# Designs tried in a protein design run: peptides against a protein of PDB entry 2L9B. Part 22

Target 1, 91 residues: chain A of PDB entry 2L9B
Amino acid sequence: ANFLSQKFPELPSGIDVNINMTTPAMMISSELAKKPKEVQLKFLQKFQEWTRAHPEDAVSLLELCPQLSFVTAELLLTNGICKVDDLIPLA
Target 2, 91 residues: chain A of PDB entry 2L9B as posed
Amino acid sequence: ANFLSQKFPELPSGIDVNINMTTPAMMISSELAKKPKEVQLKFLQKFQEWTRAHPEDAASLLELCPQLSFVTAELLLTNGICKVDDLIPLA

## One batch from the design tools (peptide; aimed at target 1 L68 I81 C82)

Design b1_p22_3_s1 (made by RFdiffusion4, then SolubleMPNN; from b1_p22_3, 6 letters changed)
Fold by OpenDDE base, seed 5:
Structure b1_p22_3_s1 (fold): chain B 91 residues (1-91), chain A 22 residues (1-22)
Amino acid sequence: as target 1 above (91 residues)
Amino acid sequence: MSLEQARRFLELFTEKLDKYLK
């Protein structure tokens, strides 16, 4: 099990997750969750803007740091920006 | 993550955030 599966038990299994991915994601998500929702949204907006401006670097970033995708996914789910079903095809 | 996984995730992310901000 991983932290996303714990918080969202309806998530599909089979996602390649190890402790080196989950622990950093848990720590970052925990800190971001303490911030107001507007701060979380602003973070997502800035990240979105950067990914559009630097698409190749953004892909490389997630390739090298897949933990960031878990952080982002949790923010999307907890703020109602996406649903669990939206993430299933990516598993 | 593979390059394809990363690309697909970013596509979902940007799409859903855009929709949310409308």
Scores: peptide ipSAE 0.639, ipTM 0.936, DockQ to the pose 0.572
OpenDDE base, seeds 1, 2, 3, 4: peptide ipSAE 0.639, 0.638, 0.638, 0.639; ipTM 0.936, 0.936, 0.936, 0.937

Design b1_p22_3_s2 (made by RFdiffusion4, then SolubleMPNN; from b1_p22_3, 6 letters changed)
Fold by OpenDDE base, seed 2:
Structure b1_p22_3_s2 (fold): chain B 91 residues (1-91), chain A 22 residues (1-22)
Amino acid sequence: as target 1 above (91 residues)
Amino acid sequence: MSLEQAKKFLELFTKKLDEYLK
């Protein structure tokens, strides 16, 4: 089992979870997980603010670095901000 | 990921975070 399937066994199938996605996400997520919840939340808020201020750049960033979506999704799931069902339409 | 996928993810992200923070 890969990183995401192990951590979130209910994660919907169909998401591309190859090593090019999971390895970077695993490393980044593990570092962020070492921080307090308030720090993780602040990170998400700052990222949200940036995406709203720079929507086209945000889209381009995710196109170029889809690994970032896995990092962000993991933070959303672990902090109870979204549920696995919310990610199904994205698969 | 595609343009459409990126847009959908960002929409979900911002929406859910807003709902969480309100």
Scores: peptide ipSAE 0.635, ipTM 0.935, DockQ to the pose 0.594
OpenDDE base, seeds 1, 3, 4, 5: peptide ipSAE 0.634, 0.635, 0.634, 0.635; ipTM 0.935, 0.935, 0.934, 0.935

Design b1_p22_3_s3 (made by RFdiffusion4, then SolubleMPNN; from b1_p22_3 with T2S L7R E8R H14S E22K)
Fold by OpenDDE base, seed 5:
Parts: structure tokens; C-alpha cells; sequence
Structure b1_p22_3_s3 (fold): chain B 91 residues (1-91), chain A 22 residues (1-22)
């Protein structure tokens, strides 16, 4: 299957994943996974702050670059910030 | 992603991160 299904087999099958989303997500996630947890958390916090300050731009960013949602989702899952079932309603 | 999907994802992301950092 795809990258996310391989790493997280419990993910819903209804998620639209193609090569154009999977490959960039794999590359970015791979690089971030090499960083210490503190760095990953700092990244998430900075991203959160920006999305709160610029909500319309944040929505537009994910619309244009849905790959970023897969990167963020993996960071949330691997760091224990959310569970797979938390993502099911979004599928 | 649709605008609605993006919004819902960001909401979940921010909520879960806040809960984690408490």
C-alpha cells in the first residue's frame, strides 16, 4: 500500500492518497523523524502559533499543499499527541 | 484538500497539541 498505510496500518482506507502526496510526505517526515523530539515539538508549536495568527492562510496552505497534513499527522501519531482513531472522522 | 477538510484538520491538530502540552 502507500507510505502511511504501511507505517500506520490502522488508518482508514478512505483517505485519498496518491503518488504526488505520498512521496513528498515521506521525504519531509523522514527528515523530521531524524530530529530530537524537542525539535519536532518546537516545530509543531511554531506551526500551531502561525495557524492561529493566520487561519485563512493556513487553510489555503493545506488546500494547496495537502502533503503537509500527512507530515503533520505522522508527527502527531509518532509523538503520541493523537491516536489513529482521532483521524478517522477526517477521512 | 477541500477548505472544510483543511479546517477540520487544523482544528484537530491544534486541540490535540494543546492537550498534550498541558
Amino acid sequence: as target 1 above (91 residues)
Amino acid sequence: MSLEQARRFLELFSEKLDEYLK
Scores: peptide ipSAE 0.637, ipTM 0.937, DockQ to the pose 0.557
OpenDDE base, seeds 1, 2, 3, 4: peptide ipSAE 0.636, 0.636, 0.634, 0.636; ipTM 0.937, 0.937, 0.936, 0.937

Design b1_p22_3_s4 (made by RFdiffusion4, then SolubleMPNN; from b1_p22_3, 6 letters changed)
Fold by OpenDDE base, seed 1:
Parts: structure tokens; C-alpha cells; sequence
Structure b1_p22_3_s4 (fold): chain B 91 residues (1-91), chain A 22 residues (1-22)
């Protein structure tokens, strides 16, 4: 199973997750997971602030580096900020 | 990611984080 399927078994099957996205995402997520929850939340807050201030740049960043969406999604899920069902429409 | 996917993801992200921090 791919990275997301292993960590989130409730994730619907059939989602195409390329290894070229999962490997970098897994590494980044692993490093962030070693930090306190407060640090993880601060990271999300700063990222949110930046995306609001620079919406077009944020879109471009995700287009260029879709791995970042997986990192962010995992942080949202593991910290109880969103649920898998919230992400399904985006897959 | 496509343009549409990226926009929708960011919208969800910011919305959910706002609700969490409320």
C-alpha cells in the first residue's frame, strides 16, 4: 500500500498516489511528527498566513510541489483539524 | 496538482484550520 493508505486505512481505495510524491511527503511528515504538537500547529498557522497573503503563489507552489499537499493533509488529519471525508472530494 | 485542485485544497486547509483555532 502507498504511504497514505498505510497511515490512513479509512482512505478510499483507488486513489492514484505516485511514489514520487509519497516518498518526499513521508520524509517531511516524519520530521514534523517528531516535533511537539505546538510546533506542528505553529507551522500550519504560518503556512496559512502565507497562503492568505500570497494566494497565487500558494497555488503555484502546490502545482509545482504537490508533495506539500500530502504533508499538509497528514498534519491536518493527525492533529484532528480535518477528517478523511473532507479530503475525498479533492482526490 | 491542477490549478483547481490546488485552489480547492487551500480553501479547505484554511477553512478547517480557522475552525480548529476558533
Amino acid sequence: as target 1 above (91 residues)
Amino acid sequence: MTLEQARKFLELFTKKLDEFLK
Scores: peptide ipSAE 0.650, ipTM 0.930, DockQ to the pose 0.594
OpenDDE base, seeds 2, 3, 4, 5: peptide ipSAE 0.649, 0.649, 0.650, 0.649; ipTM 0.929, 0.930, 0.929, 0.928

Design b1_p22_4 (made by RFdiffusion4)
Pose (drawn by RFdiffusion4):
Structure b1_p22_4 (pose): chain A 91 residues (1-91), chain P 22 residues (1-22)
Amino acid sequence: as target 2 above (91 residues)
Amino acid sequence: SLLEEFLENLEFINQKIDEYFE
């Protein structure tokens, strides 16, 4: 993964989830949604600028690392920026 | 082709973020 070792070498793997009692998706929502609204908006706007400045980098990272792909989608959902039906065009 | 889909998707998301903040 030279692309990562060059640009994104310190990518987090994610937390370990016991999916015998809690689903990852539910944790994903309660994870981002339990945060004050300012955080999702701060992240998405800051990230929006970063991804505009670096479309190839940002897209390719989303290509390989799914936590960010859906982290972004869930933050879009919790703020009402986008809905699930708006994400299927992405899917 | 897959990267092009991610680039389009990214553009779409960025448009939706702009619309929200307008």

Design b1_p22_4_s1 (made by RFdiffusion4, then SolubleMPNN; from b1_p22_4, 13 letters changed)
Fold by OpenDDE base, seed 4:
Structure b1_p22_4_s1 (fold): chain B 91 residues (1-91), chain A 22 residues (1-22)
Amino acid sequence: as target 1 above (91 residues)
Amino acid sequence: SRLEQYKKSLEYMNELIDKYLS
């Protein structure tokens, strides 16, 4: 099994997407946006919890799926939690 | 390095989550 399958055994099969930064991030954000706000916020909190518990794996995950950094930013923006200027350091 | 960039991004994301959701 690859890294993702090992660390996330319940990860769904997923959908083939273009190999770029924008499209996967948009798709992930779009899917999350379909969920209630509470679910979106819990996702961020659970992701944070996991990254702090497994920092080495979190870095590896971002190397494999750098799109996730954009997802976090997008969720904060779309829910009106922060402004664009708050995300400058992520650029 | 790219590795350090990812570490910085991760830390900042967590700071934002702390700031706005905790």
Scores: peptide ipSAE 0.330, ipTM 0.835, DockQ to the pose 0.657
OpenDDE base, seeds 1, 2, 3, 5: peptide ipSAE 0.325, 0.327, 0.323, 0.324; ipTM 0.831, 0.833, 0.829, 0.831

Design b1_p22_4_s2 (made by RFdiffusion4, then SolubleMPNN; from b1_p22_4, 11 letters changed)
Fold by OpenDDE base, seed 5:
Structure b1_p22_4_s2 (fold): chain B 91 residues (1-91), chain A 22 residues (1-22)
Amino acid sequence: as target 1 above (91 residues)
Amino acid sequence: SRLEQYKQGLELMNKKIDEYLK
C-alpha cells in the first residue's frame, strides 16, 4: 500500500507512482494539514483566483511540479470539498 | 494527455470550491 492507494482506493491499475512523486506530496500535505481549516481554505481560495487569472501558468506549474496535483487532491478531500469518486476520472 | 488532465483537474477544483462556498 502507498499514499495514493490509501487516499484513492479505487484508482485504476498502472498509475505512475514513485518516490519522487509520492514522498514530497505526503510531506507537503502533512504540513498543510497542521494548519487551521480557515488557513487551508484561504490558501485554496487564493490558488483558485490565481489559476483563473493565469490558467496557462497554472498548468505550467503542475507540469514542473506534478507532485502538487496530489497535494491539491489531498487538500480537497480532507476538507470535504470533494469526494474520492470526483478524482478517479482524472487519474 | 497529461496537460489535459491538469486542465481538467484545475477545472474540477475550481468548481468544487465554488460549490463548497455557496
Scores: peptide ipSAE 0.609, ipTM 0.922, DockQ to the pose 0.676
OpenDDE base, seeds 1, 2, 3, 4: peptide ipSAE 0.605, 0.608, 0.608, 0.608; ipTM 0.922, 0.922, 0.922, 0.922

Design b1_p22_4_s3 (made by RFdiffusion4, then SolubleMPNN; from b1_p22_4, 11 letters changed)
Fold by OpenDDE base, seed 5:
Structure b1_p22_4_s3 (fold): chain B 91 residues (1-91), chain A 22 residues (1-22)
Amino acid sequence: as target 1 above (91 residues)
Amino acid sequence: SRLEKAKEGLALMNEKIDEYLK
């Protein structure tokens, strides 16, 4: 089993998506954007808590799935949690 | 590197969420 199988055993089955960086991120972001703001914020908070509790796993996840960085960025921008200029160092 | 980008992204996320919620 790979990292995802071990750390996310209850992760629902997904579908095939384009393997480039932006297409998967766009799909995930669009689905999250359909949720109420409260749900989006709760998602971020839970993810934040998990990253602080499991920092090495969090780094491994984003290194393995760099698309998630784009998803996170989009979520932060959409909810007014950060500005575009805040993301410049990540370019 | 992807490793450094991951670390930097997480740091940014956590910082901004903290600022937003305080």
Scores: peptide ipSAE 0.562, ipTM 0.904, DockQ to the pose 0.664
OpenDDE base, seeds 1, 2, 3, 4: peptide ipSAE 0.559, 0.558, 0.555, 0.556; ipTM 0.904, 0.904, 0.904, 0.903

Design b1_p22_4_s4 (made by RFdiffusion4, then SolubleMPNN; from b1_p22_4, 13 letters changed)
Fold by OpenDDE base, seed 5:
Structure b1_p22_4_s4 (fold): chain B 91 residues (1-91), chain A 22 residues (1-22)
Amino acid sequence: as target 1 above (91 residues)
Amino acid sequence: SSLQKRIEALNFMNELIDKYLS
């Protein structure tokens, strides 16, 4: 919680979700899917840039929010950018 | 470990973005 507030001061308060991997990931992906495709792709690219520029912070974020890895996969599938077989290494 | 799995997931995400979006 402290990490998110410090690194993302503009982050909305949010809402509680089930404590598991699948449900939160689907919820986040669903919200992102409501945005234009261009916005979704830009999000992925900017997130990638941030993780590469701040690898230690990225690890901390994924420790707190491990569901984000599945969000990325879901966005790629939903937009028809990749197929399920392309995501086998994620399993 | 959980940490190792997070790192692997991060790397996989970045590989996917490079492959399909960059």
Scores: peptide ipSAE 0.191, ipTM 0.753, DockQ to the pose 0.511
OpenDDE base, seeds 1, 2, 3, 4: peptide ipSAE 0.183, 0.180, 0.189, 0.184; ipTM 0.749, 0.745, 0.753, 0.749

Design b1_p22_5 (made by RFdiffusion4)
Pose (drawn by RFdiffusion4):
Formats: C-alpha cells, sequence, structure tokens
Structure b1_p22_5 (pose): chain A 91 residues (1-91), chain P 22 residues (1-22)
C-alpha cells in the first residue's frame, strides 16, 4: 500500500467491537452521534476543504479505508445534511 | 442551508468518486 505509506501511513484501524451483542453500525451511529453537533460539523467542513484541495488523495483514502467513508455518511445523516437515500447514489 | 447543500454536494461527489474506484 505505497499510496498510504507515502501519504497516509498513520491510518487508524478502528476499535474492536464485540459483534455478538452490539452491531458495528449501531455503534457507528452512537459513536458519532453522541458527540456534540459542533464536532461533526467541524470535521465535515474541515474535511470538505481538505478533500477539495486533495480530491485524488481524499477519494483514494475513502476507497481503501471504509470507516471514513461511512463515518462521513453517518455524520451527514446525524446533522441532516444528507439522508440514507442520498447515500445510495454514492453506493 | 446553502452551506449545507454545498457540503452535501461536495461530500457526495467525493464518496461517488471513491465508490467508482472500488
Amino acid sequence: as target 2 above (91 residues)
Amino acid sequence: STENEELKEDLLALLKEAAERQ
């Protein structure tokens, strides 16, 4: 993964989830949604600028690392910026 | 509202491009 070792070498793997009692998706929502609204908006706007400045980098990272792909989508959902039906066009 | 629309368009376009790469 030269693309990552060059640009994104310190990518987090994610937390370990016991999916015998808790689903990853539910944790994903409660994870981002338990945060104050300012955080999702701060992240998404800052990230929006970064991804505008670096479309190839940002897209390729989302290509390989799904936590960010859906982290972004869930933050879009919790703020009402985008709905699930708006994400299927992305899917 | 306009800012949210622009944010939505940008992020949806980005996620679409990422999906095309998959």

Design b1_p22_5_s1 (made by RFdiffusion4, then SolubleMPNN; from b1_p22_5, 9 letters changed)
Fold by OpenDDE base, seed 3:
Structure b1_p22_5_s1 (fold): chain B 91 residues (1-91), chain A 22 residues (1-22)
Amino acid sequence: as target 1 above (91 residues)
Amino acid sequence: SKENEELKKTLLELLKRASALR
């Protein structure tokens, strides 16, 4: 199971992800999880704003740094902004 | 909230475009 499957048992198994993506993502997510929820929300909001202003760069960033995709997904889930079912089609 | 729905919409769309979680 990948990072999301281990963290969220309701997520279907069978998704194989490169450890070089998941391990750094887990570390980043762990550090962010130590911050107040307000800080986590502000991070998401700033990421949203930047994505709106620079949509092509945002895609390129996630392609360049796929670890950030897992960080983003983790934050969306843990802050109740999306459901596991919202992420399944993206995996 | 509407704000959180916009967060959801924007960032899920980004993740989709980047084929991000595979």
Scores: peptide ipSAE 0.678, ipTM 0.938, DockQ to the pose 0.601
OpenDDE base, seeds 1, 2, 4, 5: peptide ipSAE 0.677, 0.668, 0.669, 0.676; ipTM 0.938, 0.938, 0.939, 0.937

Design b1_p22_5_s2 (made by RFdiffusion4, then SolubleMPNN; from b1_p22_5, 10 letters changed)
Fold by OpenDDE base, seed 3:
Formats: C-alpha cells, structure tokens, sequence
Structure b1_p22_5_s2 (fold): chain B 91 residues (1-91), chain A 22 residues (1-22)
C-alpha cells in the first residue's frame, strides 16, 4: 500500500499505490534481493537488451504486467543505477 | 560507468513510456 513512500522517502506523502501491483512487486523484489548484486545487475542488463531489441513489446509488457515496473524501479534504485529524483516524475 | 548510465537511460525511458509507477 505504501511501497513508494517506503522506498522513495522524498516522494510526496499520500501517494496511493494499487495493492494488486504493489504486493506482487514486493514479492519479486524480495526474491531478487536475496540474490547477489551481480545477479541483480545481470537481470537489469538482460532486460535492457531485450528492451532495446523490442521496444514496443517492452512497453506492452509493463502495461500488461505493471508489477514489473515497480520491480524495475526498485532494482535501479537499490543498485545505485538511478536516484529517487529520477523516479519522482514517474510516480 | 557508461554501462550503468545506459541502463539508467534505457529503463527509465521505458518506465516513462509505460506510464509506470502510478
């Protein structure tokens, strides 16, 4: 329910996050967090490569599976690839 | 690194196009 506020403390208060997206995302993120950072980075790199090769399909994937958006955002943040300010406009 | 910069740009762009995190 408060995934964004928990992970992104600089976001405005009162952000409503759909639980149907948040809960699965948290589960996926939790499992990935158990893996070494190298594995997490590899995941992001493969996702990047596929996105470059199939940009329209990548958009469709995130629209169909919005949980993956939160997983991606959290991985980017926790691996130091982006900062909170980068995600604020997307929230 | 440049590699991580490209990761950032690619995936943030994707998130934006998908109207993610809403």
Amino acid sequence: as target 1 above (91 residues)
Amino acid sequence: SEENKQLKETLLSLLKKASALR
Scores: peptide ipSAE 0.678, ipTM 0.939, DockQ to the pose 0.579
OpenDDE base, seeds 1, 2, 4, 5: peptide ipSAE 0.676, 0.664, 0.671, 0.671; ipTM 0.938, 0.939, 0.939, 0.939

Design b1_p22_5_s3 (made by RFdiffusion4, then SolubleMPNN; from b1_p22_5, 8 letters changed)
Fold by OpenDDE base, seed 5:
Structure b1_p22_5_s3 (fold): chain B 91 residues (1-91), chain A 22 residues (1-22)
Amino acid sequence: as target 1 above (91 residues)
Amino acid sequence: SAENEQLKETLLSLLKKASELR
């Protein structure tokens, strides 16, 4: 297993990222965007569940893999779960 | 929906925490 799988054994499936990608956030978002909205929502829901259960680990994951913050934000936006105004304070 | 609102709350909160580390 890769570093992420070892460090975060409870990492939701589909969130295990290759941090060696040149543009990880763009690649992940692009691949997810190709899937049905139901699948995208399921990914978000699994990430939500894991975040609720492992809040400190979730923060650590985003610290180690900051590209996932962008992926998460984009998924929330493109699926109409949040609006641009919700993301402005995070800049 | 209520589910989506909770999804929003949870993940935006996470993003906020992460942003404070940058």
Scores: peptide ipSAE 0.658, ipTM 0.927, DockQ to the pose 0.725
OpenDDE base, seeds 1, 2, 3, 4: peptide ipSAE 0.653, 0.648, 0.655, 0.645; ipTM 0.926, 0.926, 0.927, 0.927

Design b1_p22_5_s4 (made by RFdiffusion4, then SolubleMPNN; from b1_p22_5, 8 letters changed)
Fold by OpenDDE base, seed 5:
Structure b1_p22_5_s4 (fold): chain B 91 residues (1-91), chain A 22 residues (1-22)
Amino acid sequence: as target 1 above (91 residues)
Amino acid sequence: SSENEELKETLLSLLKKASALR
């Protein structure tokens, strides 16, 4: 199972994601999930701040390291920052 | 919260720009 289908089986069928991206993402997000929610939130907030300050670099980072996109998505979901419906259009 | 909403908007926009989650 890919990243999204494994964690969120309620997603529509037919979502195709590269396993080479999802496997590292699952490992990273798993480690972050072991941290307190406040630590996870702080991580997201720092990423947000950096993204605001360096928007083009942030895009380049995710293009270079697509795994981070899935890490970000899972953190947003598991911390209740976004819903599955927010990610479906991106998948 | 308003902070969480801004967090959501920022990072979802980033994901969209990067053509992420595919």
Scores: peptide ipSAE 0.677, ipTM 0.936, DockQ to the pose 0.588
OpenDDE base, seeds 1, 2, 3, 4: peptide ipSAE 0.677, 0.677, 0.677, 0.675; ipTM 0.936, 0.936, 0.936, 0.936

Design b1_p22_6 (made by RFdiffusion4; failed a check: the pose's geometry)
Pose (drawn by RFdiffusion4):
Structure b1_p22_6 (pose): chain A 91 residues (1-91), chain P 22 residues (1-22)
Amino acid sequence: as target 2 above (91 residues)
Amino acid sequence: TTLEKFKEALEFIHEKLDEYFE
């Protein structure tokens, strides 16, 4: 993964989830949604600028690392920026 | 391509973010 070793070498793997009692998706929501609204908005706007400045980089990262792909979608959902039906066009 | 789809997805999301913060 030369693209990552060059640009994104310190990508987090994610937390370990016991999916015998808790689903990853539910954790994903409670994870981002338990945060104050300012955080999702801060992340998404800052990230929006970064991805506009670096469309290739940002897209390719989302291509390989799904936590960010859905982290962004869930943050869009919790703020009401986008709905699930708005994400299926992306899917 | 897959990359083009992700770019289009970013463009869509950016539009929605702009609309939201308008």

Design b1_p22_6_s1 (made by RFdiffusion4, then SolubleMPNN; from b1_p22_6, 11 letters changed; failed a check: the pose's geometry)
Amino acid sequence: SRLERYKKGLEFLNEKIDEYLS

Design b1_p22_6_s2 (made by RFdiffusion4, then SolubleMPNN; from b1_p22_6, 13 letters changed; failed a check: the pose's geometry)
Amino acid sequence: SRLEQYKAGLDFMSAKLDKYLA

Design b1_p22_6_s3 (made by RFdiffusion4, then SolubleMPNN; from b1_p22_6, 11 letters changed; failed a check: the pose's geometry)
Amino acid sequence: SPLEKRKKGLEFMNKKIDEYLK

Design b1_p22_6_s4 (made by RFdiffusion4, then SolubleMPNN; from b1_p22_6, 10 letters changed; failed a check: the pose's geometry)
Amino acid sequence: SRLEKYKEGLAFLDKKLDEYLS

Design b1_p22_7 (made by RFdiffusion4)
Pose (drawn by RFdiffusion4):
Structure b1_p22_7 (pose): chain A 91 residues (1-91), chain P 22 residues (1-22)
Amino acid sequence: as target 2 above (91 residues)
Amino acid sequence: SLDDYMENLDYINEKIDEYFAK
């Protein structure tokens, strides 16, 4: 993964989830949604600028690392920026 | 594809702008 070793070498793997009692998706929501609204908005706007300045980089990272793809989507959902039905066009 | 991801990203960015324009 030369693209990552060059640009994104310190990508987090994610937390370990016991999916025998908790689903990843539910944890994903409670994870981002338990955070104060300012955080999702701060992340998304800062990230929005970064991805506009670096569309290839940002898109390719989302291509390989799904946590961010859905992290962004869940943050869009919790703030009401986008709905699930708005994400299926992305899917 | 990468082009689809870039289009999807543009779409998301547009929706973020629309949200903050309200």

Design b1_p22_7_s1 (made by RFdiffusion4, then SolubleMPNN; from b1_p22_7, 10 letters changed)
Fold by OpenDDE base, seed 4:
Structure b1_p22_7_s1 (fold): chain B 91 residues (1-91), chain A 22 residues (1-22)
Amino acid sequence: as target 1 above (91 residues)
Amino acid sequence: SLEQAKANLEYMNKKIDEYLSK
């Protein structure tokens, strides 16, 4: 089994998206943007908590699913937590 | 890459901490 199946056994199947980096990130970000600011901030805090508790798994997740780095960046920007010029570039 | 993932994670955590400290 792959990393996602092992660490997230109850993860839903999801939907097909274009095979690129920006499209899936945009789709995820758009869904999150529909939520209230308080929900978005709560998500960031819960994700932060998980990454600190599971640093190796967190790094593996972001490497396996680099679109999530774009999603988190978008959340930071949307909620005024960071500025565009301060973002670490993704290649 | 692995290094990019590490850097992005560190950056995210730093910015969230700074925001919550306000």
Scores: peptide ipSAE 0.528, ipTM 0.906, DockQ to the pose 0.676
OpenDDE base, seeds 1, 2, 3, 5: peptide ipSAE 0.526, 0.526, 0.525, 0.525; ipTM 0.905, 0.905, 0.905, 0.905

Design b1_p22_7_s2 (made by RFdiffusion4, then SolubleMPNN; from b1_p22_7, 9 letters changed)
Fold by OpenDDE base, seed 1:
Structure b1_p22_7_s2 (fold): chain B 91 residues (1-91), chain A 22 residues (1-22)
Amino acid sequence: as target 1 above (91 residues)
Amino acid sequence: SLEDAKRNLEYMNALIDEYLAK
């Protein structure tokens, strides 16, 4: 079993996407954007809390799914919270 | 890479702190 299936046993299998940073991030952001703004921001806060409670697992998750770092910035950007220049260090 | 993941996690949390956690 891979990391995701071990740590998130209830997680659906999902769908394969092109191997790049932009397309997967855009797909995730698109689905999250369907939720109310308060739900989107609460998601980021709860995700942050989880990463601080489980730092080793969080690093493993981002190593496996680096597109997730772009999702955070995209949610902040599309909600008019951060600036485009704030995304540069995520390259 | 592992180092990229660590760096991106750190920066991601910094962004959330800057714009949401205050």
Scores: peptide ipSAE 0.492, ipTM 0.890, DockQ to the pose 0.592
OpenDDE base, seeds 2, 3, 4, 5: peptide ipSAE 0.490, 0.491, 0.491, 0.490; ipTM 0.889, 0.888, 0.887, 0.890

Design b1_p22_7_s3 (made by RFdiffusion4, then SolubleMPNN; from b1_p22_7, 8 letters changed)
Fold by OpenDDE base, seed 1:
Structure b1_p22_7_s3 (fold): chain B 91 residues (1-91), chain A 22 residues (1-22)
Amino acid sequence: as target 1 above (91 residues)
Amino acid sequence: SLEQAKENLALLNEKIDEYLAK
């Protein structure tokens, strides 16, 4: 199971993600969810900005810390930026 | 993997772009 499958059990099964990826992402997302929406959106915007400025480092970061992909995904979902189905291809 | 990281980054940035463009 992946992060989305655990959060939304009604989803079709996708690529399995081990617990070492899913649980940390849930913890980080939980902490971010305690922040004002403005802070959450700023996090997304600044993260994107950084990835555009440093694409090689960004890819390396997501490779080494794939948990961040699920943190970002959760922010997108909880803020209504995209639908669950949009993120099925995620790791 | 490297390729999965690239794909994930592209997907996430695509969705952020779509939102910001609204």
Scores: peptide ipSAE 0.571, ipTM 0.905, DockQ to the pose 0.625
OpenDDE base, seeds 2, 3, 4, 5: peptide ipSAE 0.566, 0.567, 0.567, 0.567; ipTM 0.906, 0.906, 0.906, 0.906

Design b1_p22_7_s4 (made by RFdiffusion4, then SolubleMPNN; from b1_p22_7, 8 letters changed)
Fold by OpenDDE base, seed 1:
Structure b1_p22_7_s4 (fold): chain B 91 residues (1-91), chain A 22 residues (1-22)
Amino acid sequence: as target 1 above (91 residues)
Amino acid sequence: SLEQAKENLALMNEKIDEYLAK
């Protein structure tokens, strides 16, 4: 299956995903959404910093824990950092 | 997959960089 069908079933809607990934990601995103925008941006920046310092670990993390790809995408979308169409090429 | 993880990571970093540059 493609990236969007596995990670972003709502983009477009109607695509099924593994509930074991979607539910944890939704929970994390929900908690992050309760924080001020500044905190959400800080989270992304610190995560970005870590991924650049540890690229091999970062790739392994996203491969082993695909929930995090969903979480980061939600943060990017809700904070206006990217658009839905930016994810379409990954399909 | 490995390639999906790499592509997602690249996308995230690209978009964050673009946003912070504005």
Scores: peptide ipSAE 0.567, ipTM 0.909, DockQ to the pose 0.611
OpenDDE base, seeds 2, 3, 4, 5: peptide ipSAE 0.558, 0.558, 0.558, 0.565; ipTM 0.911, 0.911, 0.911, 0.909

Design b1_p22_8 (made by RFdiffusion4; failed a check: the pose's geometry)
Pose (drawn by RFdiffusion4):
Structure b1_p22_8 (pose): chain A 91 residues (1-91), chain P 22 residues (1-22)
Amino acid sequence: as target 2 above (91 residues)
Amino acid sequence: SLTRTQAENLLTLLHEKLDAYL
């Protein structure tokens, strides 16, 4: 993964989830949604600029690392920026 | 994971929707 070792070498793997009692998706929502609204908006706007400045980098990272792909989507959902039906065009 | 096209669409969706929201 030269692309990552060059640009994104310190990518987090994610937390370990016991999916025998909790689903990853539900944890994903409660994870981002339990945060104050400012955080999702701060992340998304800062990230929006970063991804505009670096479309190839940002897209390729989303290509390989799904946590961010859906992290972004869930934050869009919790703020009402985008709905699930708006994400299926992405899917 | 996403295809490259899906990743690019995600950025387009994010940029359009977030701007409209702000």

Design b1_p22_8_s1 (made by RFdiffusion4, then SolubleMPNN; from b1_p22_8, 7 letters changed; failed a check: the pose's geometry)
Amino acid sequence: TLTREQARRLLELLTEKLDKYL

Design b1_p22_8_s2 (made by RFdiffusion4, then SolubleMPNN; from b1_p22_8, 7 letters changed; failed a check: the pose's geometry)
Amino acid sequence: SLSREQAERLLELLTKKLDEYL

Design b1_p22_8_s3 (made by RFdiffusion4, then SolubleMPNN; from b1_p22_8, 8 letters changed; failed a check: the pose's geometry)
Amino acid sequence: TLTREQAEKLLELLEKKLSEYL

Design b1_p22_8_s4 (made by RFdiffusion4, then SolubleMPNN; from b1_p22_8, 6 letters changed; failed a check: the pose's geometry)
Amino acid sequence: TLTREQAERLLELLEEKLSAYL

## One batch from the design tools (peptide; aimed at target 1 K42 V59 V71 A73)

Design b1_p23_1 (made by RFdiffusion4)
Pose (drawn by RFdiffusion4):
Structure b1_p23_1 (pose): chain A 91 residues (1-91), chain P 23 residues (1-23)
Amino acid sequence: as target 2 above (91 residues)
Amino acid sequence: SSEEFEKFREKWLELLDKVPPFP
């Protein structure tokens, strides 16, 4: 993964989830949604600028690392910026 | 494919354009 070793070498793997009692998706929501609204908005706007400045980089990262792809989607959902039906056009 | 990836990127940019400005 030369693209990552060059640009994104310190990508987090994610937390370990016991999916015998808790689903990853539910954790994903409670994870981002338990945060104050400022955080999701701060992240998305800052990230929006970064991804505008670096469309190739940002898109390719989302291509390989799904946590961010859905992290962004869940943050869009919790703020009401986008709905699930708005994400299926992405899917 | 490259065409699908370009569409994917465009879709992410379109979604992110909906992000309201926040101080």

